Peptides against a protein of PDB entry 3WG5. Designs and how they scored, part 52

Target 1, 218 residues: chain A of PDB entry 3WG5
Amino acid sequence: LAKNIVYVAQIKGQITSYTYDQFDRYITIAEQDNAEAIIIELDTPGGRADAMMNIVQRIQQSKIPVIIYVYPPGASAASAGTYIALGSHLIAMAPGTSIGACRPILGYSQNGSIIEAPPKITNYFIAYIKSLAQESGRNATIAEEFITKDLSLTPEEALKYGVIEVVARDINELLKKSNGMKTKIPVNGRYVTLNFTNVEVRYLAPSFKDKLISYITD
Target 2, 218 residues: chain A of PDB entry 3WG5 as posed
Amino acid sequence: LAKNIVYVAQIKGQITSYTYDQFDRYITIAEQDNAEAIIIELDTPGGRADAMMNIVQRIQQSKIPVIIYVYPPGASAASAGTYIALGSHLIAMAPGTSIGACRPILGYSQNGSIIEAPPAITNYFIAYIKSLAQESGRNATIAEEFITKDLSLTPEEALKYGVIEVVARDINELLKKSNGMKTKIPVNGRYVTLNFTNVEVRYLAPSFKDKLISYITD

## One batch from the design tools (peptide; aimed at target 1 G107 I114, target 1 (a further copy) F125)

Design b2_p19_2_s4 (made by RFdiffusion4, then SolubleMPNN; from b2_p19_2, 12 letters changed)
Fold by OpenDDE base, seed 5:
Structure b2_p19_2_s4 (fold): chain B 218 residues (1-218), chain C 218 residues (1-218), chain A 19 residues (1-19)
Amino acid sequence: as target 1 above (218 residues)
Amino acid sequence: as target 1 above (218 residues)
Amino acid sequence: KPVFDGVEIEAIGYNSALL
C-alpha cells in the first residue's frame, strides 16, 4: 500500500515577509509530493499584519490540508499566529501552549510603550478574524474577544470554546486524534477527510536562508 | 448558440493611478468583445482617493456590467476598495473576506500614527459614499458608518445589511448565483439582467506593466 | 474637483500594523 506522506515543518519567531516564503516553500513541497497533509509546528509571538494576511491566503490556496500545530510546550500562536491558525485546515495545540492576544498595534514608542492602533484598523481586524472563524466554523465570538479583550486561551479552553480542533502532546498523538477529521475549510473546493492510517512522517528542514533569517529576527 | 463571454481579471494591492489603468484596460477589452460582464477579483487595502474616484467613474461609464468580487478568501475591499465596490454593477464577496473601513486620512506621521483628515474632507466622503450606496440601492446608513464608525463587515453581514449582492466561494458559484440578477446601477442607461446560462469564462492576465507595479507597491 | 490629492482611503496602515 503506497504510504500517505505527512510533512512536518517548523516555523518559529516573528511573522514577516520571510515567514511567508517559509510557508510557501513548505506547502509547495508537500503539494508537489501530493502529501496527505502538512503540519506546521508554529511558535510565534506575532508580527506583521501584511505578512499574516498573505500567509492566510497561501494556506487557503493550498492543494493539500495545512495543519497548524502550536508546538512545543511553551510555544504560542500569539497575535498574527492566531489569525494564521484560524485560516488553516486544522488547529492543534500542545499542552502548555497558548493562543490569542490579537489586538493590532502600530508599533512601539521609543520608551517601549505600545502605540495603539486607531479604531479603523482594530475594526478591520475584528471583521477579518471573525470572517476567518466563521469560514472555518470556529468560535467567532472568541475570535473577536482575542482583539476586544486581548483574550488568550489555554489549549483546553480553546478546544472547549471551539477555537481549535485537537490537543496533542506530540506528532503521533496529533496524527492519531486528527485521523478521520474533516478539514475546517475546503481543499480545492472540498472538505477533506484526513487519512493518517498508514503515513510516513517526513520532516522538512529549514533552508539555509530560513536559518539565516531566523538568526536575524531573533 | 454563441457563448456569452465573461471576463475575469485580478486587481490586487493599493489603489493608485496605475490601478485606474488596469481597470480601464480590463473593462475596455471586455467592452470590445461585447462581453456579458467582467468580473474583477479585488483584493485591496485601499489607496488614493483621486484614483478611487476615477475608477468609480470608469466603472459607471462601462458599456458592460462590472462585477466586483472580493476574492480570494482573506482578501479585502478595504477603504477605497469599498467605494469601488459600491460604484459597481454587482458586488460579490468570498467567504473569509471583508469590506469597509472607509474613513479618509491625510497619511501617516513619522511615528506611524494616522494624520486625521479634517472634517471637511471626512464630510465630503460621507456624502460621496452615501451617494454611491443610494444610486445602487445599497445600504447608505452602513456606507456612512464605514466612515463614521470605521465599520468593517464580513460577507454574511454585508449581504444581510444589503451592502453586497452575492456571497460566493468561487467564480462558478458567483456565475450561478448572479445569473438572472439585475445590475444595481444602469449600463448604458438601462438595468441589465445578467445572463450566465451558457458562458465562456476568459481570464485576463496582468500585463507586464501591471506585474511590475504590483511588485513595486507590495 | 476638490483636490483630494494625498487623501488616503486605506485600511489605514494595516499593512504596517503589528499583530
Scores: peptide ipSAE 0.060, ipTM 0.378, DockQ to the pose 0.086; fails the geometry check
OpenDDE base, seeds 1, 2, 3, 4: peptide ipSAE 0.038, 0.030, 0.054, 0.041; ipTM 0.343, 0.333, 0.328, 0.318; seeds 1, 2, 3, 4 fail the geometry check

Design b2_p19_3 (made by RFdiffusion4)
Pose (drawn by RFdiffusion4):
Structure b2_p19_3 (pose): chain A 218 residues (1-218), chain B 218 residues (1-218), chain P 19 residues (1-19)
Amino acid sequence: as target 2 above (218 residues)
Amino acid sequence: as target 2 above (218 residues)
Amino acid sequence: TVTHLTPITFITITDARAL
């Protein structure tokens, strides 16, 4: 009961309805165990808008800070993952990862051709991504360019431009650097200072169902 | 005189990429065997827009008539399934089935809440559903109400209002009543008259991949 | 239970880089 606990979970692949269930399951475990924070190792090339918006909402309502960590090296928080990142308490990127490229699309034709959205819906997701950035004090100008210019950024660029808060190789370095940082959004109405000294790290294994479903969607 | 071959396949559940694959697989089989028609027993609550548009496109390119049959009793062709029906060569409904209810939403939230669709998406789908209805000679005024009023229809109502062509209890009654009917859209440029005199019915089983995906869904 | 359309998704990173 008198411990400092950080949960670490993994989320890989297309952001779907099932991805929401994962976020909710992992965050719920951390909440019920009074965790200082949960770190989500995120690697997503794309996903659905409705599951992305549900995840952002679940993060906004989280009783503990949610740290989105673009990991491992080579991972991306592209498309839906970018919104999830902008909608969270803190963003960390591992070396060689990517963030951005969030243009909303109606989807993919028989060819694999891109089915663009009506111009106005592009404006809707611009307003939504600007809102997430402003609510978290992040660079909304660059966030808008994730859509309008299909802009993508390396870790160092994302840090310089004020989109993320940490560049870290691993969980330990992430804890060291983010220790003492305020969350970019509130936890239950209050902006919180992260206390990662003398912390117990607990890893949450992805379930059989997680790995299987992910593999199939792949 | 001649022996006419009719294929029958079942397509159930949410409309997704796997559903497009089912439509493509079953239609290709019927085309290669020079079938008079393929009948699809459709039961769907809804699904994704891009897959629905890809299915409508696949049906437009079909070298043989595709008959959408809302079957069994209790089934529906709601949301995305309505567009598939309106985009097909002939629509049949079994007693106690439903068609319509197509108001687009960005999706469902955590607590029963619904994420509203911006007006541009709504107007986009109004134009698209009116177009499918106009191209097939079906009631475009009523088709719009599938969206603007979330209108849903019984089989008897759907026939009366000119949205569908046939009300049938089974495959036997469907072939009998639809024999001699012209298709509502062309097959390779010409509107084909359906010849169901002297008919061999062939049932297509769902593949291993089909069954696995649906068991996981159940 | 009728599930209404889900019209929006996002471009994948592979396609974004291919542009």

Design b2_p19_3_s1 (made by RFdiffusion4, then SolubleMPNN; from b2_p19_3, 9 letters changed)
Fold by OpenDDE base, seed 1:
Structure b2_p19_3_s1 (fold): chain B 218 residues (1-218), chain C 218 residues (1-218), chain A 19 residues (1-19)
Amino acid sequence: as target 1 above (218 residues)
Amino acid sequence: as target 1 above (218 residues)
Amino acid sequence: KVVGIEPIDFISIEDAKAL
C-alpha cells in the first residue's frame, strides 16, 4: 500500500561524490517506505560532472518520484544543479531562486580564472543536457543556451520557457500545485500522477557525515 | 536449436583492457548458449584507443548479434564508446543519453588541458570511424564529424541522422522495437534478422573482478 | 563563485603509448 508519505530532504553545496551518497541515501529511504515522492530541496553552485551524472542516473533509477525543489529563496540550481533538476521527475523553484549557467569548465587557474573546456567536452554536455531536457519534455533550446550563452533564469522565466513545472513559495504550496501532475520522466517505466492528498510530510535530516563533509567543502 | 535467450550485461566506465575482458566474457557466455543476442548496456566517457579497437574486433568476431544499448538515461557512448557502438550489430539509445565526441587525444597535461593528437593520428581515426559507419550502413559523414567537429548527438538526432537504429526506454521496448530488424553488420558472414518473440532475458552480472576494477578506475 | 561543471576526465581516446 503506497503510504501517503512525502519525504523532504535538503542537499546544499557543491556537487561531489558525497552528494551522490546523500541522494542515494535519501532516495533509498523513501523507496523503502514506498513514499509517494521525495522532495529534494536543492541549493548548489555546481560541482563535479561525474558526480552530477551519477546523481542523475540515481534519480532516474528511483522507484519513486524525485522532485527537485530549488529552495529556499536565494538558492540556486546552478551548473551541475541544473542538470540534476533536468534529470528529475519534477522541478520546482521558489521565488528568488535561479537555474542555469551550465557551461562545463576544466577548473580554475591559480589566478581564479576559468580554464575553458575544449569543444569536445562542451559539445558532449550540450548533447547531454539537451537529451535530459528532451526526455523530460522540457525546453531543449533553453537547455543548450544554459551552456552556449551561459544563460541563467528566474523561476518565472524558467516556468514560462518550459524548463520547470512549478513555482512554489514553500513545501505546502509545492504539494498543492504539483498534486495531480504527471512526472516528466517515467518511474519504473511509467509516468506517475502525483497524489499529495492527505500526505504526511517527513523531513530527512542530513547525517552527521553529511553535515561534516558539507562543512569541510564549504 | 537457437535458444530464445537474450543476455543483458552492463559495461560502465572507462574503456580499458579490462573492459575488453568484460566484453569477451559476456559475449563468450552468450555464444556458448547460442543466445539470440546479447545486449550490452553501455555507459562510458571513453578510454583507450587500443582497448576500443580490440573490443570492436571482438564484437565483429561474435557468433551472435551484439546490441550496444546506451543505457540508462544519463549514460553516454562517448568517444571510444561511439566507436564500439558503430562496430556493433545494432545500436540503441535510451532517452536522455548521448553519443559522439570522438576526437582522439594523446592524453591530458598536468594542468588538465588536452594534449592534441597530431594530424596523422586524427586522420587515422577519421578513416577508422568512417569505415565502421560505412560497413554498418550508418552515417559516415556524421561519424567523421564526431571527430572533426567534436560533435555529440541526442538519441533522437542520432536516430534521425542514421547513426543508430533504436531509441528505447528499457530492455522490453528495445526488444520490441528491434524484433525483426536485421543486424547492421554480418554475424559469421550473414546479416541476421533478430527474433525476440517469447525471449527469456538473462542478466549477466559483473564479476567480482569487474566490480573491483571499475571501482578502482572511477 | 564561478559556477562550473568541473570536467570528469571524460572522453580520452588516448593513443596507446606502446608499452
Scores: peptide ipSAE 0.021, ipTM 0.306, DockQ to the pose 0.200
OpenDDE base, seeds 2, 3, 4, 5: peptide ipSAE 0.024, 0.030, 0.033, 0.040; ipTM 0.217, 0.329, 0.299, 0.259; seeds 2, 3, 4, 5 fail the geometry check

Design b2_p19_3_s2 (made by RFdiffusion4, then SolubleMPNN; from b2_p19_3, 10 letters changed)
Fold by OpenDDE base, seed 5:
Order: structure tokens, then C-alpha cells, then sequence
Structure b2_p19_3_s2 (fold): chain B 218 residues (1-218), chain C 218 residues (1-218), chain A 19 residues (1-19)
């Protein structure tokens, strides 16, 4: 039987404009090869809100399922990473990871202190994150609390509260547990049932540009 | 003869994640209708770098030509707007507009002073903007100076130096002058010759979401 | 004057880049 392909790619570091390029490149490769899905191993402390929103849009325009996997242990889908996860077709987390802390800020002062966003901006992102949760059938109340309470959850809590779909130690366990799950958002207008019964896993490496950008932004 | 369609849409204000949504929506509509082109009337003081890069990528993935038109008089393609323009298939400017001032910053301090970006980031964007210029056959030296000298150009200067392709007072003059021009970057792997001899102009309005976001970010 | 837009970052952003 022809093996379905699942791509795996890593995105680590701050969510910047370059992170969008990484998402776009990886998803495009997987789309071109008609992969069953792409798994993005995500580890981010957060980043820029606009890049985040563009990434969410790119994921939602994907012709194939995009699985956000907060990995490895010690990783986070923090801040912008949480929005990206909530905008994806499926969220998985490894043990020892976290998700949340989504309060918007205007930036850092010269002394490194946080400059708070005005209420108008905060309220916008509350509405936005709730929308992502609702569209994906995830817990919109908790999504709001990621902002209003700066809440961060463990994988077990996130699963319990209906924020994520899978807790898995590695890619193999992820494939096993997510096999037969429906995507939480549509792919090409349809909710897709994942078929990971007979798959080939292909790892994508960063491009030279991706490596350069990661080096610059880290 | 069946009239070719040209869409016109306005994007005004800060380049944010929501600006990406506007670009994506407008381009998608034009793609679905197999338009000859979409003209984006751009007026921006700048914005977020990541949103900018995502917008550039979305433009470069367009199935139809995307024309950036710095409009109306008094408008700017400032900072992030310049990058977007340089990433597009054709740049036009109205008299009394400007392009340039592309120096990256980390943000504003609480007192409104600019926090300078480290050399590593500045150098990255120098390389990036030069790449956009080179890929589009535009003046990469001037593109660099948009950063290193915080250079801003008039339409006449920008045209003279090979940064832009058209100076036009309005959409009709733009269509007239750009008729028969080749796109500066490929569309679906091919350089397209614009055909504006017999076209219907359709104006796109912002969605409710676009209006809300514009209201929030302004 | 190019009005630089206040980069909206999420809390973990060490480097909010605005253009």
C-alpha cells in the first residue's frame, strides 16, 4: 500500500516575520507532495502579534492538516505560540511543556520592563483568541484567561480543559494517538479525519535562509 | 469583448497582522475572479516587520499581479510599506507621496523615543530589502539607503532611480501608463504583461473585521 | 515623519521589531 507521507519540521525561537517564512515553506512542501499532514514541532517564547496572525492565516489556508506539537520537553507555546496552536488543525503537547501567557504588550522599555498595551489592544486580542478557540471547538474561556490572567497550562491541564487534543511523548505516540481524529478546523472546506495507520515520516530541515534568520533573531 | 477585471482596494494605516488579513482577502477575491490585476492603494507610516514579511510572501504567492499604488497625495509607503512595495509586481506612486525610511527599530520607549535595533537586526533587513530589490529588478543600492541613510524619496526620484515603475495621479492614469508593462516579479512562474486596454475597475470595500481592526489599531 | 507603529508583542518577545 502506498505510504502516506507525514512531514515533520521544527520551528524554534521567537515568532517573527521569518517564522512565517518557515511555516510557509514547510507547509508548501507538504502541500506539493500531498502529505497526509505536517507536524510542526513548536518551541517559542512568543513574538510579534502580526507575524502570529499571518501564520494563523497561512495555516488556515493550508491544503493539508497542520499539527502543532509543542516539543520537546521544556518547550513552550508561549504567547504568540498559543495563538498559532489555537489556529491549527490539531494541537499536541509533550510532557513538560507549557501553553498560554498571551497578554499583549507594546514592547520593552530600555531597562527591560514591559510596556503594557492599552485596553483597546488587549480587548482586541481577547476577542481574537476567543474566536480562534471557538472556530476550532476549543475552550474559549481558558483562551481568554491566557490573556486576562496570564494563565499558563501544563499539557494535562490543557487536555483536560479542552484546549488541546493530544499529549504525546514523541512523534510516534503523536501519530498513534491522533490517528482517526478529525481536524478541529477545516482543510479545503472539509474536516479531515487523520489517517496515520501506514505513514512515512519525513523530516524537513531548515533552509539556509531559515538558519541564517534563526541565527540573527536568537 | 469580455472586459478584464481590475480590482482596487485600499489599505491604510499601520502594517499589523490585520493588514495581512486585508491583503489576503483582497488578493483572494481577485484570484477567484481571475482578475487581470489587483491595485492596492497603500498609505502606511510603517508597522511590524513580521507582518510586512508575511504580506510580501502573500503577494509573491499571488496568482495575479499585485500593484502597489502609494495613494492618495500625502500618502506614504513608509518603512514596512516600502518593503511591501518592493516585494510587489509593480509599484506606482501618486504625486505628493513618499517611499522609504526603512530603518528597523525595537520599538518605542515609554517617553516615545525610538529604541534602536542592534546591528545584527539592521544588517538582516539590509540584506532582506536588497534581496527584494534585486529579485524585482529594482535599485538595490537605494533600497539599502532606505535603511542606512533613512532615505525617503519622492515619486519622481523613485522613478528616476529605478525604485518604482509608474508615477500616476489616479487609477485611470495608472492603468494607462502600466498597460503593456511586464511585472517585475513572476506570477505563477511567469512574468506577466499587463493588459489594461479594456478593463472594468471594481472597488473592494473593507470587511466588517477589517473596519473593526482598523478602528482598533488607529 | 515616519510614524513607527508600536510593535504589539506578546510578553515573551525579547525583540519586538518594528519597521
Amino acid sequence: as target 1 above (218 residues)
Amino acid sequence: as target 1 above (218 residues)
Amino acid sequence: MVEYIEPISFISLDDALAL
Scores: peptide ipSAE 0.046, ipTM 0.297, DockQ to the pose 0.274; fails the geometry check
OpenDDE base, seeds 1, 2, 3, 4: peptide ipSAE 0.034, 0.032, 0.042, 0.034; ipTM 0.276, 0.246, 0.248, 0.278; seeds 1, 2, 3, 4 fail the geometry check

Design b2_p19_3_s3 (made by RFdiffusion4, then SolubleMPNN; from b2_p19_3, 10 letters changed)
Fold by OpenDDE base, seed 4:
Structure b2_p19_3_s3 (fold): chain B 218 residues (1-218), chain C 218 residues (1-218), chain A 19 residues (1-19)
Amino acid sequence: as target 1 above (218 residues)
Amino acid sequence: as target 1 above (218 residues)
Amino acid sequence: MVIYIEPIDFISLEDAKAL
């Protein structure tokens, strides 16, 4: 019986337009192969809001379930990463990871201090993050607090508060725990029940370009 | 006889991940309608390198010709915009616009001074921009000098030096002048001869999201 | 205006005059 394929790819570093390319490439590959899902091992301190929004949109447009897996231990889905996660079909976190800290900023001042976003921008992203949470049936209040309180959560907290769906130590545990779960947002208009009972895990490697850009952006 | 559609859309401001989304959206719409081409009226001082690279890739993956039109007078395809242009199927500029100034920077210091990119990064982008020029049959030497000399050119200079293909005052003149030209890079593996003899020009408006992000990023 | 939801440590290809 042809094993359903689950792709796994890593996206690490700042969320930039290049990160979008990585998401797009990885998801596209998985789509082309009619994968059961793609798991994105995400480790990001955040990044650009625009890139983030594009990534979210790309995920939402995916023909297959996109699982954001904050991995490995020590990783984060911080800031932009949280939005991406909330925009995805399933969020998993490894123990020792974090999610949150989503306050938008305009940048850093000359002294390295954060340039705060004006209320209009902050409010926009509050609305946006809440929308992502609501659309995915996740905790919109906590999502808002990721901004308003710059809250950061452990996997256990995030699970407890209904921000994420799975805490898993590795891909195998993730597959095991998420088997039979429904996606938190639709795939092509349908909530998909994940089937990870008999899957082949395929790891996608970054392209040379991906490596180069990551090297440049890191 | 069903008029071939040419889409026109504006992309203005810093090149960010959001800009990628705009490109993607606009190109997608044009693709869906099997447009003869899409003209992107571009006005940018530059932006993020990663976003730029993504945009270039998206353009290169386009199922239809993407024409970058530096417009209106006073606009620029500066820095990242130059790369985008060089990655496109045709470059046009309006009189009074500029192209170039492509030196990568890491950012701005506390005093507002430019933080120079290390040689490794600079050299990467030199190679990249030269590649874009070479692939499109444009002046790779000048492309390099956009970085090494931080060169900026007028439309007339850019045309003279073989960086761009058209100088046009407006969309109508652009269509007229570019009619019968071949794309400088392939569309789906083929160099396309542009046919603008009987076209319907359709203007794409920014989405609400586009407007919002543009407002936030401007 | 670029909104960041991360540390600003990115390579920019922008005019020094650009905000």
Scores: peptide ipSAE 0.190, ipTM 0.434, DockQ to the pose 0.139; fails the geometry check
OpenDDE base, seeds 1, 2, 3, 5: peptide ipSAE 0.144, 0.031, 0.084, 0.115; ipTM 0.411, 0.314, 0.395, 0.414; seeds 1, 2, 3, 5 fail the geometry check

Design b2_p19_3_s4 (made by RFdiffusion4, then SolubleMPNN; from b2_p19_3, 10 letters changed)
Fold by OpenDDE base, seed 2:
Structure b2_p19_3_s4 (fold): chain B 218 residues (1-218), chain C 218 residues (1-218), chain A 19 residues (1-19)
Amino acid sequence: as target 1 above (218 residues)
Amino acid sequence: as target 1 above (218 residues)
Amino acid sequence: MVEYIEPIDFISLEDALAL
């Protein structure tokens, strides 16, 4: 019997409209091939709220499970990354990664000071992040504290508090540990039990456009 | 007998040349008045390495103790902020703050991806941050991990690991807890025992220039 | 509320790292 395919792709950097395009492309490829799941290796310091919300929506609309894997060691799912993770079907973290620090800001002043978001905006995102946590059966109290206290957690803490589902050193361990887990949000209206028995891992490379953009900026 | 004066000032935002000017101004004022100490309430996501190093040098050259207080709750001494803290005479953190995440980067690509620092630069800052920790009698292993693992710590963790000296909810508690502590680095070549008995707290406001810059950017 | 999300950034501690 043909092996179940699990796609793996990397998303690194700030969350922008371009990052949305990456998510969309990767998920679409995996959907087209009826993959068992896609694992997104995420390393982000944060980014735009609008892009983040669009990404969350795209994940929620996925026809296959989308696993956010904060990887490699030293990576973070910070701010916007935390929202994205909480909106996904499964969260994994590698040892030495972090999650949290979700306080919204309007930007920076010329002197480098943070322009604070007004209470209305902060409260909006508190409600939003709590909803993501609640819908996914994750710790909504901690999700709120990601904003109200700029809380950041280690993988072990995040697992302990019920923010994430898996701590794994690499893709192989992730697949092993998550095998048989149910998605934390539905796929096409149903919670899916992940089946990573006899899987083929396929890595998705950045597009030519992605490479070009990186090349122009290096 | 005239009360010992403790100055308190706020530095918020990105670490830049302007931030250096703020540190310099605040410390100079406190020096001129022969203050017992200055407490800098620090909230920073990071900033420029050059500015950071200059700030550290300015702190080390201070004629009075400079206490870095990561404050208020939700604040961070992230990246450059961690270096600054480790270069100071005493580090305090309020509950709900963070310290760490010190991996150097060259910047961001147009697509928002991080441009990694070459090993030479990373190793330079590993050596630098370890030196700050060692000179101040703080945990050099953790200081290294702030870079190598992008480690971030809570106040309780930071205290436990010997990165910081005080966890305090407010200025009054900070003064109370730090009273009688020795500076972690010398002041004018000598380690000083802090004396916060019968102190007057004086707050330094942002300069007109600081206000103007903030006003223009708001 | 949607009107106010466009300019909002979620910048983590790492975003400001120009170190």
Scores: peptide ipSAE 0.057, ipTM 0.263, DockQ to the pose 0.185; fails the geometry check
OpenDDE base, seeds 1, 3, 4, 5: peptide ipSAE 0.024, 0.036, 0.034, 0.042; ipTM 0.229, 0.271, 0.243, 0.264; seeds 1, 3, 4, 5 fail the geometry check

Design b2_p19_4 (made by RFdiffusion4)
Pose (drawn by RFdiffusion4):
Structure b2_p19_4 (pose): chain A 218 residues (1-218), chain B 218 residues (1-218), chain P 19 residues (1-19)
Amino acid sequence: as target 2 above (218 residues)
Amino acid sequence: as target 2 above (218 residues)
Amino acid sequence: SVNHITPITFLDASHAPAP
């Protein structure tokens, strides 16, 4: 009861309705265990707008900070993952990872050709991504360019431009660097200072169902 | 005189990429065997827009008529399934089935809430559903109300209003009533008259991949 | 229950420019 606990979970692949269930399951475990924070190791090339919005909402309502960590090296928080990151308490990127490229699309034709969205829906997601950035005090100009210019960024660029808060190789380095940082969005109405001194790290294994479903969607 | 071959397949659940694959697989089989028609027993609550548009496109390119049959009783062709029906050569409904209810939403939230669709998406789908209805000679005024009023119809109402062509209890009654009917859209440039005199019915079983995906869904 | 259309998704990273 008198411990400082950080949960670490993994989320890989397309952001879908099942991805929401994962976020909710992991975050719920951390909340019920009074965790100082949960770190989500995120690697996503794309996903659905509705599941992305539900995840952002679940993060906004989280009783503990949610740290989105673009990891491992070579991972990306592209498309839906970028919004999830902008909608969270703190963003960390591992070396060699990517963030951005969030243009909304209606999807993919028989060819694999891109089915663009009506111009106005592009404006809707611009307003949504600007809102997430401003609510978290992040660079909304660059965030808008994730859509309008299909802009993508390395970790160092994302840090310089004020989109993320940490560049870290691993969980330990992430804890060391983010220790003492304020969350970019509130936890239950208050901006919180992260206390990662003398912390117990607990890893949440992805379930059989997680790995299987992910593999199939792959 | 001649022996006419009719294929029958079942397509159930949410409309997704795997559903497009089912439509493509079942239609390709019927085309290669020079079938008079393929009948799809459709039961769907909704699904994804890109897959629905890809299915409508696959049906437009079909070298044989595709008859959408809302079957069994209790089934529906709601949301995305309505567009598939309107985009097909002939629509049949079993007693106690439903068609319509197509108001687009960005999706569903955590707590029963619904994420609204921006007006541009709504107008986009109004134009698209009116177009499918106009191209097939079906009631475009009523088709719009599938969206603007979330209108849903019984089989008897759907026939009366000119949205569908046949009300049938089974495959036997469907072939009998639709024999001699012209298709509502062309097959390779010409509107084909359906010949169901002297008919061999062939049922297509869902593949291993079909069954697995749906068991996981159940 | 009717599940209404979900029209929007996002561009896959495979189509995205490199950083």

Design b2_p19_4_s1 (made by RFdiffusion4, then SolubleMPNN; from b2_p19_4, 9 letters changed)
Fold by OpenDDE base, seed 5:
Structure b2_p19_4_s1 (fold): chain B 218 residues (1-218), chain C 218 residues (1-218), chain A 19 residues (1-19)
Amino acid sequence: as target 1 above (218 residues)
Amino acid sequence: as target 1 above (218 residues)
Amino acid sequence: KVVPIEPISFLSASDAKPP
């Protein structure tokens, strides 16, 4: 029996290999305790594409539902963060957050200008982001436009267009609104109906290693 | 009881998120069959740093020993490949292969010139590669020089300096030489003594998806 | 500041296939 426990953890900053370690650690703790779900409060400007893809895979391999919550107000799931969200079991956003702007780049020049990705790389990520949207029953056209138009959406727009499932101001509102929703992708091969009735919320703190790494990447 | 089975798989090309999927698939198959070990024949010029770090983590989480074998002759474990090797339970190289050249870069400019990583990123990877070497009981000074001097080594040099454990011409010689060796990092919290006496070798083929992705990344 | 998906690549300069 899943315990009436929901874990909540924060992931803030650039998507890197360290972010994968954070996702893996947090999900593993929640899996070991047989939690009903884990909510990841995500605030990211983007980051590395391969870390992003590995995080998506780790989420898809989770034994429990992983909910991405773009939080707090002012946060973003920009670039790599959008892919991670689209790869998750449920997406929520707080008012005053954003999602999108997923155009791949090769990096920044010495003058701070963007180095464009070649068409081959761009087309690869178009196919990838569309697959994530399709697999999760989310808007694949908008997912493509996150790249081709560098589109960014508000929570209200993202909900309206079928990119996300919930707009919520806080964890309590998120739990209330997502209660009874089905996961957008399978958990252990099955779509799960979320049960957030009388749940205990447990917050996970960043490890000492996580804190050190965030300090080094900032 | 571990079956007297050793899996062998090939990973060739750039380290990407797809390479993570290959590692994960191959290791998972070998874990499910309770293999004695998996040997990954690695040939890579490098690739993405975050994919590399996730691959290292996946190897460290393996329920069975993962042996990196730089193969065939002419292959390299360059850049990201070196980190992966240093994160593994055992490293072997065939004669005529290379390891090293681990300096991080931000990418290539439009003219094909390397865009240098800022000192913060370089220092991060110096610390990371040294940690992999230290944790595996391998030469951390040489690991640092793979970045700071962009050093590349032959199999004979790498063995001499304590970077790798085996030089072998083929799988049979590798099995023979590594028989009775302890893993350089734990498997499920314990150092494992490899037993390759009377083992069946099973080759894993790339999936259709793996072939398609390699075709798209080339 | 949106940090686009940057491939921080470890490419060996030696294996840079000419464009």
Scores: peptide ipSAE 0.030, ipTM 0.267, DockQ to the pose 0.325
OpenDDE base, seeds 1, 2, 3, 4: peptide ipSAE 0.020, 0.053, 0.028, 0.026; ipTM 0.245, 0.298, 0.256, 0.255; seeds 1, 2, 3, 4 fail the geometry check

